Peptides against a protein of PDB entry 4CIC. Designs and how they scored, part 32

Target 1, 148 residues: chain A of PDB entry 4CIC
Amino acid sequence: KVSTKGHYGVQAMFDLAQHFGEGPVSLKSIAERQGLSEPYLEQLIAVLRKAGLVKSVRGAQGGYILAREPRDIKVGDIIRVLEGPIAPVESVSQDDPEHSLKFDFSVTKSVWEKVKKSIEEVLDSITLADMLKDAEEAQMAQGYMYYI
Target 2, 147 residues: chain B of PDB entry 4CIC
Amino acid sequence: KVSTKGHYGVQAMFDLAQHFGEGPVSLKSIAERQGLSEPYLEQLIAVLRKAGLVKSVRGAQGGYILAREPRDIKVGDIIRVLEGPIAPVESVSQDDPEHSLKFDFSVTKSVWEKVKKSIEEVLDSITLADMLKDAEEAQMAQGYMYY

## One batch from the design tools (peptide; aimed at target 2 K1 S3)

Design b2_p17_6_s3 (made by RFdiffusion4, then SolubleMPNN; from b2_p17_6, 11 letters changed)
Fold by OpenDDE base, seed 1:
Structure b2_p17_6_s3 (fold): chain B 148 residues (1-148), chain C 147 residues (1-147), chain A 17 residues (1-17)
Amino acid sequence: as target 1 above (148 residues)
Amino acid sequence: as target 2 above (147 residues)
Amino acid sequence: GEQFFGGKSKTPQFLGG
């Protein structure tokens, strides 16, 4: 499962994408719109900022902005920053030699590598700009359902 | 992550596939070959048996066999039996209203649905027969490196 | 539950309830 951290991180980044070009957005406003706790969002934003996906703007109208254009940020970039490398199976930590999955059978490993590759391809194929477009299309479709 | 349960379940099913047509395999022998604890394997096999992926054979040479041919068992079938539906994001349990992901934004949900679909497609495209073939090809490739 | 994403983090699995 994508962790809560990854999920909320994508939501927060998408919120910043929706406001891209409008200036800095406060953490409070993001938290309110996305249904996130502000302290939790602070932790997420700190990681995203350190990774160069978000910038902090200082001042009375300070807050956060995307560090890059929405088209230049993949969902995969966000997930890798927040959760690390995509690992379909837990690497048996080397430290417990007795529970060392001795027989990491090359064949079962290959199954999980195929899953990993597939997830990476999907997440790296979706940008924040693609998500913005999908949101706009969904809103238009809902608007048309009210006029019919 | 595929749980340890899912991972070991696939390993155990693959072991049974490697011995398909040879008769019943003891849990002990599977556990030894796959590096699994026998009690843990018993739990896995019980679930797989209930789902109709494995059959128990009684007698002195009793044990377990695949209930279907290796070509008729997808990795996705094994995973769904052991772990349930592939869920890329935890469904926020309805029971904690405060942590209800209120705004399951349709857009973020769509991202995870795409991931889900991709995982399902991969796992449903791989049978135990495909895994057997891959193992045979890998063994042949290793054999050629020794010549 | 085991995470599809991330290293050593104990939190929720892609597969499983």
Scores: peptide ipSAE 0.039, ipTM 0.789, DockQ to the pose 0.263; fails the geometry check
OpenDDE base, seeds 2, 3, 4, 5: peptide ipSAE 0.033, 0.031, 0.033, 0.036; ipTM 0.788, 0.779, 0.785, 0.791; seeds 2, 3, 4, 5 fail the geometry check

Design b2_p17_6_s4 (made by RFdiffusion4, then SolubleMPNN; from b2_p17_6, 12 letters changed)
Fold by OpenDDE base, seed 5:
Structure b2_p17_6_s4 (fold): chain B 148 residues (1-148), chain C 147 residues (1-147), chain A 17 residues (1-17)
Amino acid sequence: as target 1 above (148 residues)
Amino acid sequence: as target 2 above (147 residues)
Amino acid sequence: STQFFGGPSETPQFLGE
C-alpha cells in the first residue's frame, strides 16, 4: 500500500500543480481543498521542500510553489521522497534471528523484484502534467454530461 | 509491501510446488526448508486450505499438497487469498471522519488504480510452474559456474 | 495492509490487517 503519507503527498503536489504559475499557495488553502489536516500537510511539505520538489515563498502573499514544472515531477519522485525506495516486500529485519530467512530464495525475491520494477515503471511514467491533463479531460466530460 | 504473510505464503506454496507429485509434505519440513516458524506456517496453511489452494492428507505419511497443478496457481491467487484484494493505497478507512477525503480526487485515485492494475498483471502472469522453471534455470547456471 | 513503499526506517510496520 502507498501509505497515507504518499497518497496525501501526491494530492498536495497535484494541488500545487493546479496552481502552478499563479503564485504561492498557502498550506491552509491546500489543506481545505484536499481535505487534509494542516499540521499533517506541514510535515509533508517540509519533506518535499528538503527534497527540492517545492519552494517556500516568504511575504504577505507567501506560501509554497512547485520547485520544477509539473512535467518535470514524476509521481515516482514524490513517492520516493515521502516513503523511500519502493519495497514490494517488507524487509524482514535481519534482527529477528528466529525469522532469519536462511534460504535467500532467489526465486521468490525475483517475483518481488518484478513487482517493484512494474510499480516503478508506472509511477515514473506519470507526471504532474499528466495528472493535470487527466483532470481537465474529466472536467470536460462532466461538463458535457450536464449539457445533455 | 507484500506483507510477511504474503511473502511467506508464496514461499510455502513454492515449497509445495517443488514437491508436487512426490506426495504429502509435513509443515515441519516446509518450515525447516523455508526458515519459517511452524506455528506461523500452520496459520498460513489454514487460510490456503480454506481457499482450496492446498489439501490436507491424513495418515502416518500425511501432510499438505497443492490442490491444483503448479501451472494452475498464480502468485496473484496466493496473494489475494492471504492479503485480500491488491490495494496500492491504504483504504483511508471512511471511519475517521476528520480525514474524510471530501474530494474524491478522481485523478489521484486513477494513479493508484494504474498501480493496482500493473501489480495484478505481474502477479497474475507468474505461476508456481514459472517459479519452478526459474529455480531450475538458476540451479543450472550455478552448476555451470562451478565447472 | 500491503505496504509497497518503505524507507530504511528500522521497524518495518506491517500495516496489513
Scores: peptide ipSAE 0.079, ipTM 0.807, DockQ to the pose 0.170; fails the geometry check
OpenDDE base, seeds 1, 2, 3, 4: peptide ipSAE 0.074, 0.077, 0.039, 0.072; ipTM 0.808, 0.811, 0.792, 0.804; seeds 1, 2, 3, 4 fail the geometry check

Design b2_p17_7 (made by RFdiffusion4)
Pose (drawn by RFdiffusion4):
Structure b2_p17_7 (pose): chain A 133 residues (1-84, 100-148), chain B 132 residues (1-84, 100-147), chain P 17 residues (1-17)
Amino acid sequence: KVSTKGHYGVQAMFDLAQHFGEGPVSLKSIAERQGLSEPYLEQLIAVLRKAGLVKSVRGAQGGYILAREPRDIKVGDIIRVLEGSLKFDFSVTKSVWEKVKKSIEEVLDSITLADMLKDAEEAQMAQGYMYYI
Amino acid sequence: KVSTKGHYGVQAMFDLAQHFGEGPVSLKSIAERQGLSEPYLEQLIAVLRKAGLVKSVRGAQGGYILAREPRDIKVGDIIRVLEGSLKFDFSVTKSVWEKVKKSIEEVLDSITLADMLKDAEEAQMAQGYMYY
Amino acid sequence: PIPKGPVLEIPPGDDIP
């Protein structure tokens, strides 16, 4: 199960990545395109801004823009920002979960927002039918 | 975060794997060795039994034993047993999570209870210091 | 406030079926 925060955090950062070249966009526009609750987004952006992943701009087309290029933002970075008598007895079971954790970390660090932009172009495109191999 | 059911399901199955050659063990003994609640374990075992992963034995010193050899039980098998207007718009974000799901499935399908037994031996051993 | 828990739960839920 993916948490609401992980899903919405990545969605919102990806929406900003899709508008990076065009410039700042309002939070309302992000919420509208992504189907997110604006109050929740406001809180999410506040953390991402403190983390240096997004920045606010004061322009007419003020609003929010990525603070780093998409190629320099791993999905794992976003997730890491949003997340927060005695004896020793080794647990093999826990070691299995450590391996699960490591594999997740590997996948999320292997994908950047730029990679997601490239995938978005390829997957939702249109073309003449003869070109589908 | 790992759910209570995944953690306790795997713990209990691994305890049975550690006792597979010796024979049946009581649920109380599993709960004691693994630090588990007996009521929760009983409910857990009932599902594992229905799935053919464990079997009850009448015996006298009877109890429960794995229904398949450890080498034929993947950790992923255990997890799978315990788990249970319109338009199209592709979500690249969801595709990321599908990749995460795939990697987890791959890790859990690559480890059997036999692998865990081998790891348990190697990691919790003692030996002359010169061999480290 | 945004929760500080893990992004992923594995497997989902604590209840036995």

Design b2_p17_7_s1 (made by RFdiffusion4, then SolubleMPNN; from b2_p17_7, 9 letters changed)
Fold by OpenDDE base, seed 2:
Structure b2_p17_7_s1 (fold): chain B 148 residues (1-148), chain C 147 residues (1-147), chain A 17 residues (1-17)
Amino acid sequence: as target 1 above (148 residues)
Amino acid sequence: as target 2 above (147 residues)
Amino acid sequence: AISTDDILEIPEGDEVP
């Protein structure tokens, strides 16, 4: 399962990407559009802001914007900021002295490292700009189904 | 994180692969070698047996064996048995009426489906025979460092 | 640390507490 934190973090960043160039977006409006509680979104945005993916704009029309263009933000960047490195296999404590256990552990660990690498490659291959394009294509496809 | 269940399930199946052709292995011996509690291993083995990945052998030398050769068991098969389908996208209830929410949800969902597919491809590309080979290669590499 | 469990578990659309 993508953590709820990772999932909603990507949704919130995608909402900011959809409004990129339109000015600051309020947390309230993001929360309403994404079906998130405002307090939960505040926590996510605080982490994303600290990592430099989001900027806060002050004033009467204040809110949040992407700190970079959608093409310069990978899904992998968002996930790493929110969840840290994609699963370090918690080193099961090295304290089991028998050589056989260490060996089986190393082989099993290599399987999970291959999975981790594959996930990282996928998430680093998808930008917020790619998600915007996929959104536009899906809207066009739905629009064509209403005209046929 | 691979679930503790998936991780230990793969370890238990790998232990059975290492002893493949040597006859039945006791749950106690697997638990001792893999650092698992015997009651926890009993639960894992019960699921794996029900799925037909493991066979129980009765008798004085009774225990468990792989139901198929190590080359015929993928890591993905073990994970699917223990954890179920690698996340079927539960259809979020169609009841949210606003078209925009459905759309953003569909795009975000497609990202996770790509991740899921990539995980499935990796886990389905690795057999217990591949893991045995990797183990043999690692033992040889360690043996050469001692001479 | 994103656990593989956390990656494989797509949150069901249920209520974020």
Scores: peptide ipSAE 0.030, ipTM 0.787, DockQ to the pose 0.142; fails the geometry check
OpenDDE base, seeds 1, 3, 4, 5: peptide ipSAE 0.027, 0.027, 0.026, 0.025; ipTM 0.782, 0.783, 0.785, 0.785; seeds 1, 3, 4, 5 fail the geometry check

Design b2_p17_7_s2 (made by RFdiffusion4, then SolubleMPNN; from b2_p17_7, 7 letters changed)
Fold by OpenDDE base, seed 2:
Structure b2_p17_7_s2 (fold): chain B 148 residues (1-148), chain C 147 residues (1-147), chain A 17 residues (1-17)
Amino acid sequence: as target 1 above (148 residues)
Amino acid sequence: as target 2 above (147 residues)
Amino acid sequence: SISKGDILEIPEGDEVP
């Protein structure tokens, strides 16, 4: 379950990837294309900018661009910026002194760490360039279905 | 991120696995060992019982037991019972008419589906028997550090 | 206070308030 923030953050970054090389994109245009409120998007972009994933361009044709090429931005990078570390189960406070509780806690914790690692591996294996490619392939597949 | 419900559900099921073959365990004893409130555990056990993962035993020595052997219960089975399907991407209503929004949505959806599948594969690869084994190995490793 | 380590709740398409 990606948070709404993570989900919309990936959408906004993907929108910027689709326009990469075309110049700066206005927040308004991203918000309209992604179905986001402009104030909400402004908060997301502020975080992404602070993390160095997005750059602000000033001027009459100002807006935002990706700070790096789409191939150099992983989905995992976006999620870590917006949500922090891909959360393991927050450690229940270690303050339960009884040895048995610590042991069961350790085993259950290891399950969630395996899940975390698996999520990280998936999200770090997908770049914005991979998403662009998947988009192009899906568009071609739809285009072929209209010609048949 | 597993919910608190999923986390404590796995702990309660693991406690029952540790006592598998010893007879029925009281909710009170599980609650004490797992640091759970008895009322909260009662709600969890009710769901797990309804799903057929746990059985109730009646009598003076009554309580709960696993309904199946620890090897036949996956962590994924417990999570699905407590949380439902591991995050179905609820289809955002198809009602957004503009083609571009549908396309971007489809690509982003595919990312989350890959994550979902990966989580399911991990949780379905771990049984309560695997957790018991990991516990025994950890206990042995700690025992060797004391000598 | 165990913070809700919410696994990936993909928000349902409900309007972000």
Scores: peptide ipSAE 0.025, ipTM 0.782, DockQ to the pose 0.134; fails the geometry check
OpenDDE base, seeds 1, 3, 4, 5: peptide ipSAE 0.022, 0.024, 0.024, 0.024; ipTM 0.774, 0.777, 0.779, 0.780; seeds 1, 3, 4, 5 fail the geometry check

Design b2_p17_7_s3 (made by RFdiffusion4, then SolubleMPNN; from b2_p17_7, 8 letters changed)
Fold by OpenDDE base, seed 4:
Structure b2_p17_7_s3 (fold): chain B 148 residues (1-148), chain C 147 residues (1-147), chain A 17 residues (1-17)
Amino acid sequence: as target 1 above (148 residues)
Amino acid sequence: as target 2 above (147 residues)
Amino acid sequence: SISKDDILEIPEGDEVP
């Protein structure tokens, strides 16, 4: 699962990437642009900051910036920070000893591991810089449609 | 994350694949081997049957069989039946017009579509026959470790 | 197919206010 947390985290990080080099961005401005509540965004940003993906700048024009260049932040890095290790299957709670999947069939596990690996490869292949490029290309394409 | 439903559905289908050609398998026997409750398994099997992946056989030795050969059932087919279309992101309910993600940034959507495609490709590349082969290879490898 | 619910776990409990 890419949780709502992961989804919104990628959106927030992408917003920061779009403003990279322009100085600190306020949480309010990110929330407004991304359609997020400020309190929810504060929680996301706190996690991302603790992981060293975001920096806080203090002052009257304070806010947040990416801690690294957009090319040095993978979507996979964001997801791992927000959701932890990419797990393809919800771990059936180990706590029900009676429903201990005794036959953790190595074969079914291997299927999910293949799915995991595939997701990781995709998410690790996409940087915030790639997303910026895709956005620019999309804007250009839209611009051409408005001029026709 | 694959749901518990998807996970157990694949396990149940794999159990039926292991017994393919041996005749009908009882839900009780599947439940016992796979560590599932019978009521839960009944729900899974009902969905799989309705989708035409499983057949019910009536009689004293009645039960369930795969409706197709193991090679003709992809893991992706099982998961699509149980969970619906592979969607990487829940569509934020369109019904809250105020929280309409106005900036459904096509870019973030494209990331998730790439993830979706990758998952679909993997799950559609694995058949129940592939899983049977992997199980046989694993059993052989274990047999060699005990000698 | 990973369920929509399985790729985006909206935890049922996090009411986005």
Scores: peptide ipSAE 0.026, ipTM 0.778, DockQ to the pose 0.121; fails the geometry check
OpenDDE base, seeds 1, 2, 3, 5: peptide ipSAE 0.024, 0.023, 0.025, 0.023; ipTM 0.775, 0.781, 0.779, 0.782; seeds 1, 2, 3, 5 fail the geometry check

Design b2_p17_7_s4 (made by RFdiffusion4, then SolubleMPNN; from b2_p17_7, 7 letters changed)
Fold by OpenDDE base, seed 1:
Structure b2_p17_7_s4 (fold): chain B 148 residues (1-148), chain C 147 residues (1-147), chain A 17 residues (1-17)
Amino acid sequence: as target 1 above (148 residues)
Amino acid sequence: as target 2 above (147 residues)
Amino acid sequence: AISKGDILEIPEGDEVP
């Protein structure tokens, strides 16, 4: 399972990307559009704000905006902020003296490191702008299916 | 977290690969070499056996063996057996009627599907034979550092 | 189902749950 945090965090950031340039969006409106709990979203937004991915705007039309352009925010950036660094395989405790155990652990570790690297490469290759484009293309495709 | 099941399952299968062709290996010996709880390993081995990745051998020198050659077992096969299909994202409940939500869900889903595919490709590209080779290369490299 | 979060959280070797 992608952590619920990562999943909902990407949804919330994507919602803000869809409204980028339109001004501040209320947490309530994001929660309603994304099917998120408003209290949960508030926690996510707090983390994203602290990381400098989101800005809060005060006033009657206050809310949140992306702190950067959608092209300058990778999905990997969002995930790293919410879930922490895609933790490298934590160092298996050096303390087991038997040489064989250390070796087997190293090979297994290398498998997970390869998986980690692959995930990072994928997530760092996708921006919020790419997601917006994919959304537009999907809407156009659906619109064409209604006209045929 | 790679589930503890996935992690330890790969370790146990790798241990069996290292002893492939030497005959049956006891669960106790695998547990000792891999730093695993024997009761936990017994549960993992039961699942792996049911999936046809491991065979049990009976007798005084009884234990477990790989059911296939190390080259014919992918890391992805082990993970799928222990953890089920790599489900990228739990299906967000289809029940939200608003069209916009479905669309946003589709785009977000596509991100996770790309990640899933990438993970599957990596895990399906690594066999137990590849792991054995990597182990041999690492041992040789360590041996050369001692000279 | 391997959660992506579950895969990324490589269990630290120490804590046997």
Scores: peptide ipSAE 0.025, ipTM 0.778, DockQ to the pose 0.143; fails the geometry check
OpenDDE base, seeds 2, 3, 4, 5: peptide ipSAE 0.025, 0.025, 0.024, 0.023; ipTM 0.782, 0.778, 0.780, 0.781; seeds 2, 3, 4, 5 fail the geometry check

Design b2_p17_8 (made by RFdiffusion4; failed a check: the pose's geometry)
Pose (drawn by RFdiffusion4):
Structure b2_p17_8 (pose): chain A 133 residues (1-84, 100-148), chain B 132 residues (1-84, 100-147), chain P 17 residues (1-17)
Amino acid sequence: KVSTKGHYGVQAMFDLAQHFGEGPVSLKSIAERQGLSEPYLEQLIAVLRKAGLVKSVRGAQGGYILAREPRDIKVGDIIRVLEGSLKFDFSVTKSVWEKVKKSIEEVLDSITLADMLKDAEEAQMAQGYMYYI
Amino acid sequence: KVSTKGHYGVQAMFDLAQHFGEGPVSLKSIAERQGLSEPYLEQLIAVLRKAGLVKSVRGAQGGYILAREPRDIKVGDIIRVLEGSLKFDFSVTKSVWEKVKKSIEEVLDSITLADMLKDAEEAQMAQGYMYY
Amino acid sequence: SVTGGSAIEIASGGTVS
């Protein structure tokens, strides 16, 4: 199960990545395109801003823009920002979960927002039918 | 975060794997060794039994034992047993989560209870210091 | 519960619920 915060955090950062070249966009526009609740997004952006992943701009087309290029933002970075008598007895079971954790970390660190932009272009495109191999 | 069911399901199955050659053990003994609540364990075992992963034995010193050898039980098998207008718009974000899901499935399908038994022996051993 | 749902939750704990 993916948490609401992980899903919405990545969705919002990806929406900003899709508008990075064009410039700042309002939070309302992000919420509209992504189907997110604006109050929740406001809180999410506040953390991402403090983390240096997004920045606010005061322009007419003010609003929010990525603070780092998409190629320099791993999905794992976004997730890391959003996340927060005695004796030793080794648990092999816990070691299995550590392996699961490591594999997840590897996948999320292997994908950047730029990679997601490239995938978005390839997967939602249109073309003449003869070119589908 | 790992659910209580996944953690306790794997713990209980691994305890049974550690006692597979010796024979049946009581549920109370599993709960004691693994620090589990007996009511929760009983409910857990019932599902594992229905799935053919564990079997009850009448015996006298009877109890429960794995229904398949440890080498034939993947950790992923245990997890799978315990788990249960319109338009199209592709979500690249959801594709990321699908990749995460695939990697977890791969890790859990690559580890059997036999692998865990081998790891348990190697990690919790004692030997002359010169051999470290 | 013993069954149903997911054994693993991703992106748990921390800021915004």

Design b2_p17_8_s1 (made by RFdiffusion4, then SolubleMPNN; from b2_p17_8, 5 letters changed; failed a check: the pose's geometry)
Amino acid sequence: SVTGGSAITLAEGGAVP

Design b2_p17_8_s2 (made by RFdiffusion4, then SolubleMPNN; from b2_p17_8, 5 letters changed; failed a check: the pose's geometry)
Amino acid sequence: KVTGGSAIELATGGAVP

Design b2_p17_8_s3 (made by RFdiffusion4, then SolubleMPNN; from b2_p17_8, 6 letters changed; failed a check: the pose's geometry)
Amino acid sequence: GVTGGSAITLAEGGAVP

Design b2_p17_8_s4 (made by RFdiffusion4, then SolubleMPNN; from b2_p17_8 with I10L S12T T15A S17P; failed a check: the pose's geometry)
Amino acid sequence: SVTGGSAIELATGGAVP

## One batch from the design tools (peptide; aimed at target 1 K1 S3)

Design b2_p18_1 (made by RFdiffusion4)
Pose (drawn by RFdiffusion4):
Order: C-alpha cells, then structure tokens, then sequence
Structure b2_p18_1 (pose): chain A 133 residues (1-84, 100-148), chain B 132 residues (1-84, 100-147), chain P 18 residues (1-18)
C-alpha cells in the first residue's frame, strides 16, 4: 500500500521534472494534470520547498520549478523528505522486515527524476508499426 | 510500516517452526512466547489452517504444528495467504511502485522458515570469546 | 485481514495506490 503522500509527492515532483526546461508552472496546473486536490498539493509543496527540492519564482509565468536538476533528485530523496524493565531479545522476524526495508531503499535510490523522464518518453511514444520489435 | 497481521503471522509461524521437531504446541504457549494476544492469534491461525500452512492435532499434549516443513514455506507464502468514462494513461510514477512491489516480493520469496531457523541459531548463540 | 501487509510511506494518511 502506497500512502497518499508518497504517491502525490512523487507525482507532483515528476510533473515539475516534465516542465523543468520550459520553466515555472502554477500549482493549479500541476493539480489539473495530475488529478490532485489543490489544498493537499499546497501543503505538500510547502514541505518540498523547505527541503530545497522546489523553489518559487515571482515571474509573469511565475510559479514553481525544481530546485535541483532531475538527475540530482532520487525518488528516495523525495520520500525521505516527506517521512518523519528493559531487555534485548533478537527477533529474526524483525530482521526479515529490515531486509524488506533495505530493498525498497535500494530501488528508490536507484531511480532519479531524470530516469523517470527517460522512461516517460519511451513508454508513451508513438512510432511507425514496423519499428516495434 | 508493517501491518499487525504480517508481523504476528510471521511471528506465529516462526514459533511453530522452532517447535516443529518437538511436536504440537498450544496457542496459549505461542501467545506467551511471542507476546501476542490470544484472540488475535486464534483468528490468525484459523486462516493459516484453512490455507494448509498449519494443522491441528488432537493428541493429549496436542495443539498446532506446521503442515509443511519449514524449508517448504516461504515468508512470501505466509503473506500471500493473509492478504486479500475509461481511458488509458501510463503512469511512470505507478511503474516506480511496481518496481518497489517486485523487490519486496523477491526478498520475501527468497527467505524460508528454514532460513529463519538457521539465522536464529547463528545470531542468538553463545561461544568462547576467542571465536568472535 | 484483507488489506496490504506493508504500507509505503509509513504514515497514517489514506492510501492512494495499491
């Protein structure tokens, strides 16, 4: 199960990555393209801004832009920003979950916004039919 | 975050794996050793029993035992038992989550209860200090 | 016991994807 905050955080950061070269975009435009509630997005961006992952610009085409290039933003970085009598008895069961956690961390650190941009180009493209191998 | 059901399901199955050679154990004993609530455990065992992962034995000092050897039960098997207009627009974000899901499946399918038994022995041992 | 065993990001917000 993927949390609303993880899904929307990555969606919004990816939308900004898709508009990085063109410049700033409004939050309203992001919400519209991604099907997100604007109030929730406003709160999300506020955290991502404080974390230095996005920045606001005061232009006519003001709005928001990634604060770091897509190649320098791992999906795991986004997730890390959004997340927040005694005795010892080792639990092998807990050690299994630690292995699950490590593998997730590895996958999310292996993918950048630039990688997602490349995948988006390849997967949603069109071409002559003879070129599908 | 790991669900109560995944955590307790695996704990209970591992407790049964630790007692597989010795024979059946009561649900009360599992709840006591693992710090589990007996009502929740009973509900949990009922599903595991229906899935053929555990079996009840009448006996006298009867109780419950694994229905398959530990080496034939993947942690992923336990989890899978406990778990239960239009247009197309590809989501690269969803594809990331699919990759996360795949890696979790891979980790959980790579570990059996027998592997956990071996790890439990190695990690919770005692030995002369010179052998560390 | 019909829900997901693992939740990512570990929080209390509703899920958006499964």
Amino acid sequence: KVSTKGHYGVQAMFDLAQHFGEGPVSLKSIAERQGLSEPYLEQLIAVLRKAGLVKSVRGAQGGYILAREPRDIKVGDIIRVLEGSLKFDFSVTKSVWEKVKKSIEEVLDSITLADMLKDAEEAQMAQGYMYYI
Amino acid sequence: KVSTKGHYGVQAMFDLAQHFGEGPVSLKSIAERQGLSEPYLEQLIAVLRKAGLVKSVRGAQGGYILAREPRDIKVGDIIRVLEGSLKFDFSVTKSVWEKVKKSIEEVLDSITLADMLKDAEEAQMAQGYMYY
Amino acid sequence: MADAVIKIVADDEPAAYV

Design b2_p18_1_s1 (made by RFdiffusion4, then SolubleMPNN; from b2_p18_1, 11 letters changed)
Fold by OpenDDE base, seed 1:
Structure b2_p18_1_s1 (fold): chain B 148 residues (1-148), chain C 147 residues (1-147), chain A 18 residues (1-18)
Amino acid sequence: as target 1 above (148 residues)
Amino acid sequence: as target 2 above (147 residues)
Amino acid sequence: FDGSIITLLDSDEPAAYE
């Protein structure tokens, strides 16, 4: 499961990418377009802002913008900010001695490290600019289906 | 997070692979070697047995064996049995209308489908036989460091 | 136990025990 947090975070960042260069976007407008609750979006945006992926603009026409160009923000960057390090296996916290995976068999660990690496490679290969391009291509394909 | 269930399931299956051809292994012995609770392992083994990945042997020397050769069991098969379909995004159950991901934007969905595909490819590329080979290679490498 | 893989990524939220 991409956490609901990661999923919605990518949606919110993609919405900001679609409006990049148009000025600040209100949280309300993002929430409405993305089908998110405004309070939940506020929490996500706070984390993304602290990480330097989003900027707040103050004033009557205030809101949020991407802090960098869409091409300079990877999906992996968004996920790492919201979820932390992409870890395939919960490191059982050292503090529960009874459930200490004492036998972190090097072999089973290697399987999960391979999964981790694969996820990281995929997420780091996709930028918000790539997502914008994919959206444009999808819209064009839909438009052509209605004119045939 | 590979669920604790998926992680321990792979460990238990790997233990059975290490003993493949030696006869039935007791749940107690697997639990001891893998650092698992026996009751938890019993639940995992029940699911794996129902899926046809494990067989039970009855009798005084009874226990469990792999139902197939280690080369014929992928890590992906184990995970699918224990966790269900490798889905990247929780399909928010249709029943919570408030958190219905109404706008499953095709573009964001495509990102998660790419992640899913990548995970499936990795897990389906690794068999229990591959894991056995990796363990042997690791043991040899450790043995050579001490000499 | 909704076994979705990306619960592989979200370490912190306790899986709601249904």
Scores: peptide ipSAE 0.054, ipTM 0.790, DockQ to the pose 0.331; fails the geometry check
OpenDDE base, seeds 2, 3, 4, 5: peptide ipSAE 0.043, 0.042, 0.044, 0.043; ipTM 0.796, 0.790, 0.794, 0.796; seeds 2, 3, 4, 5 fail the geometry check

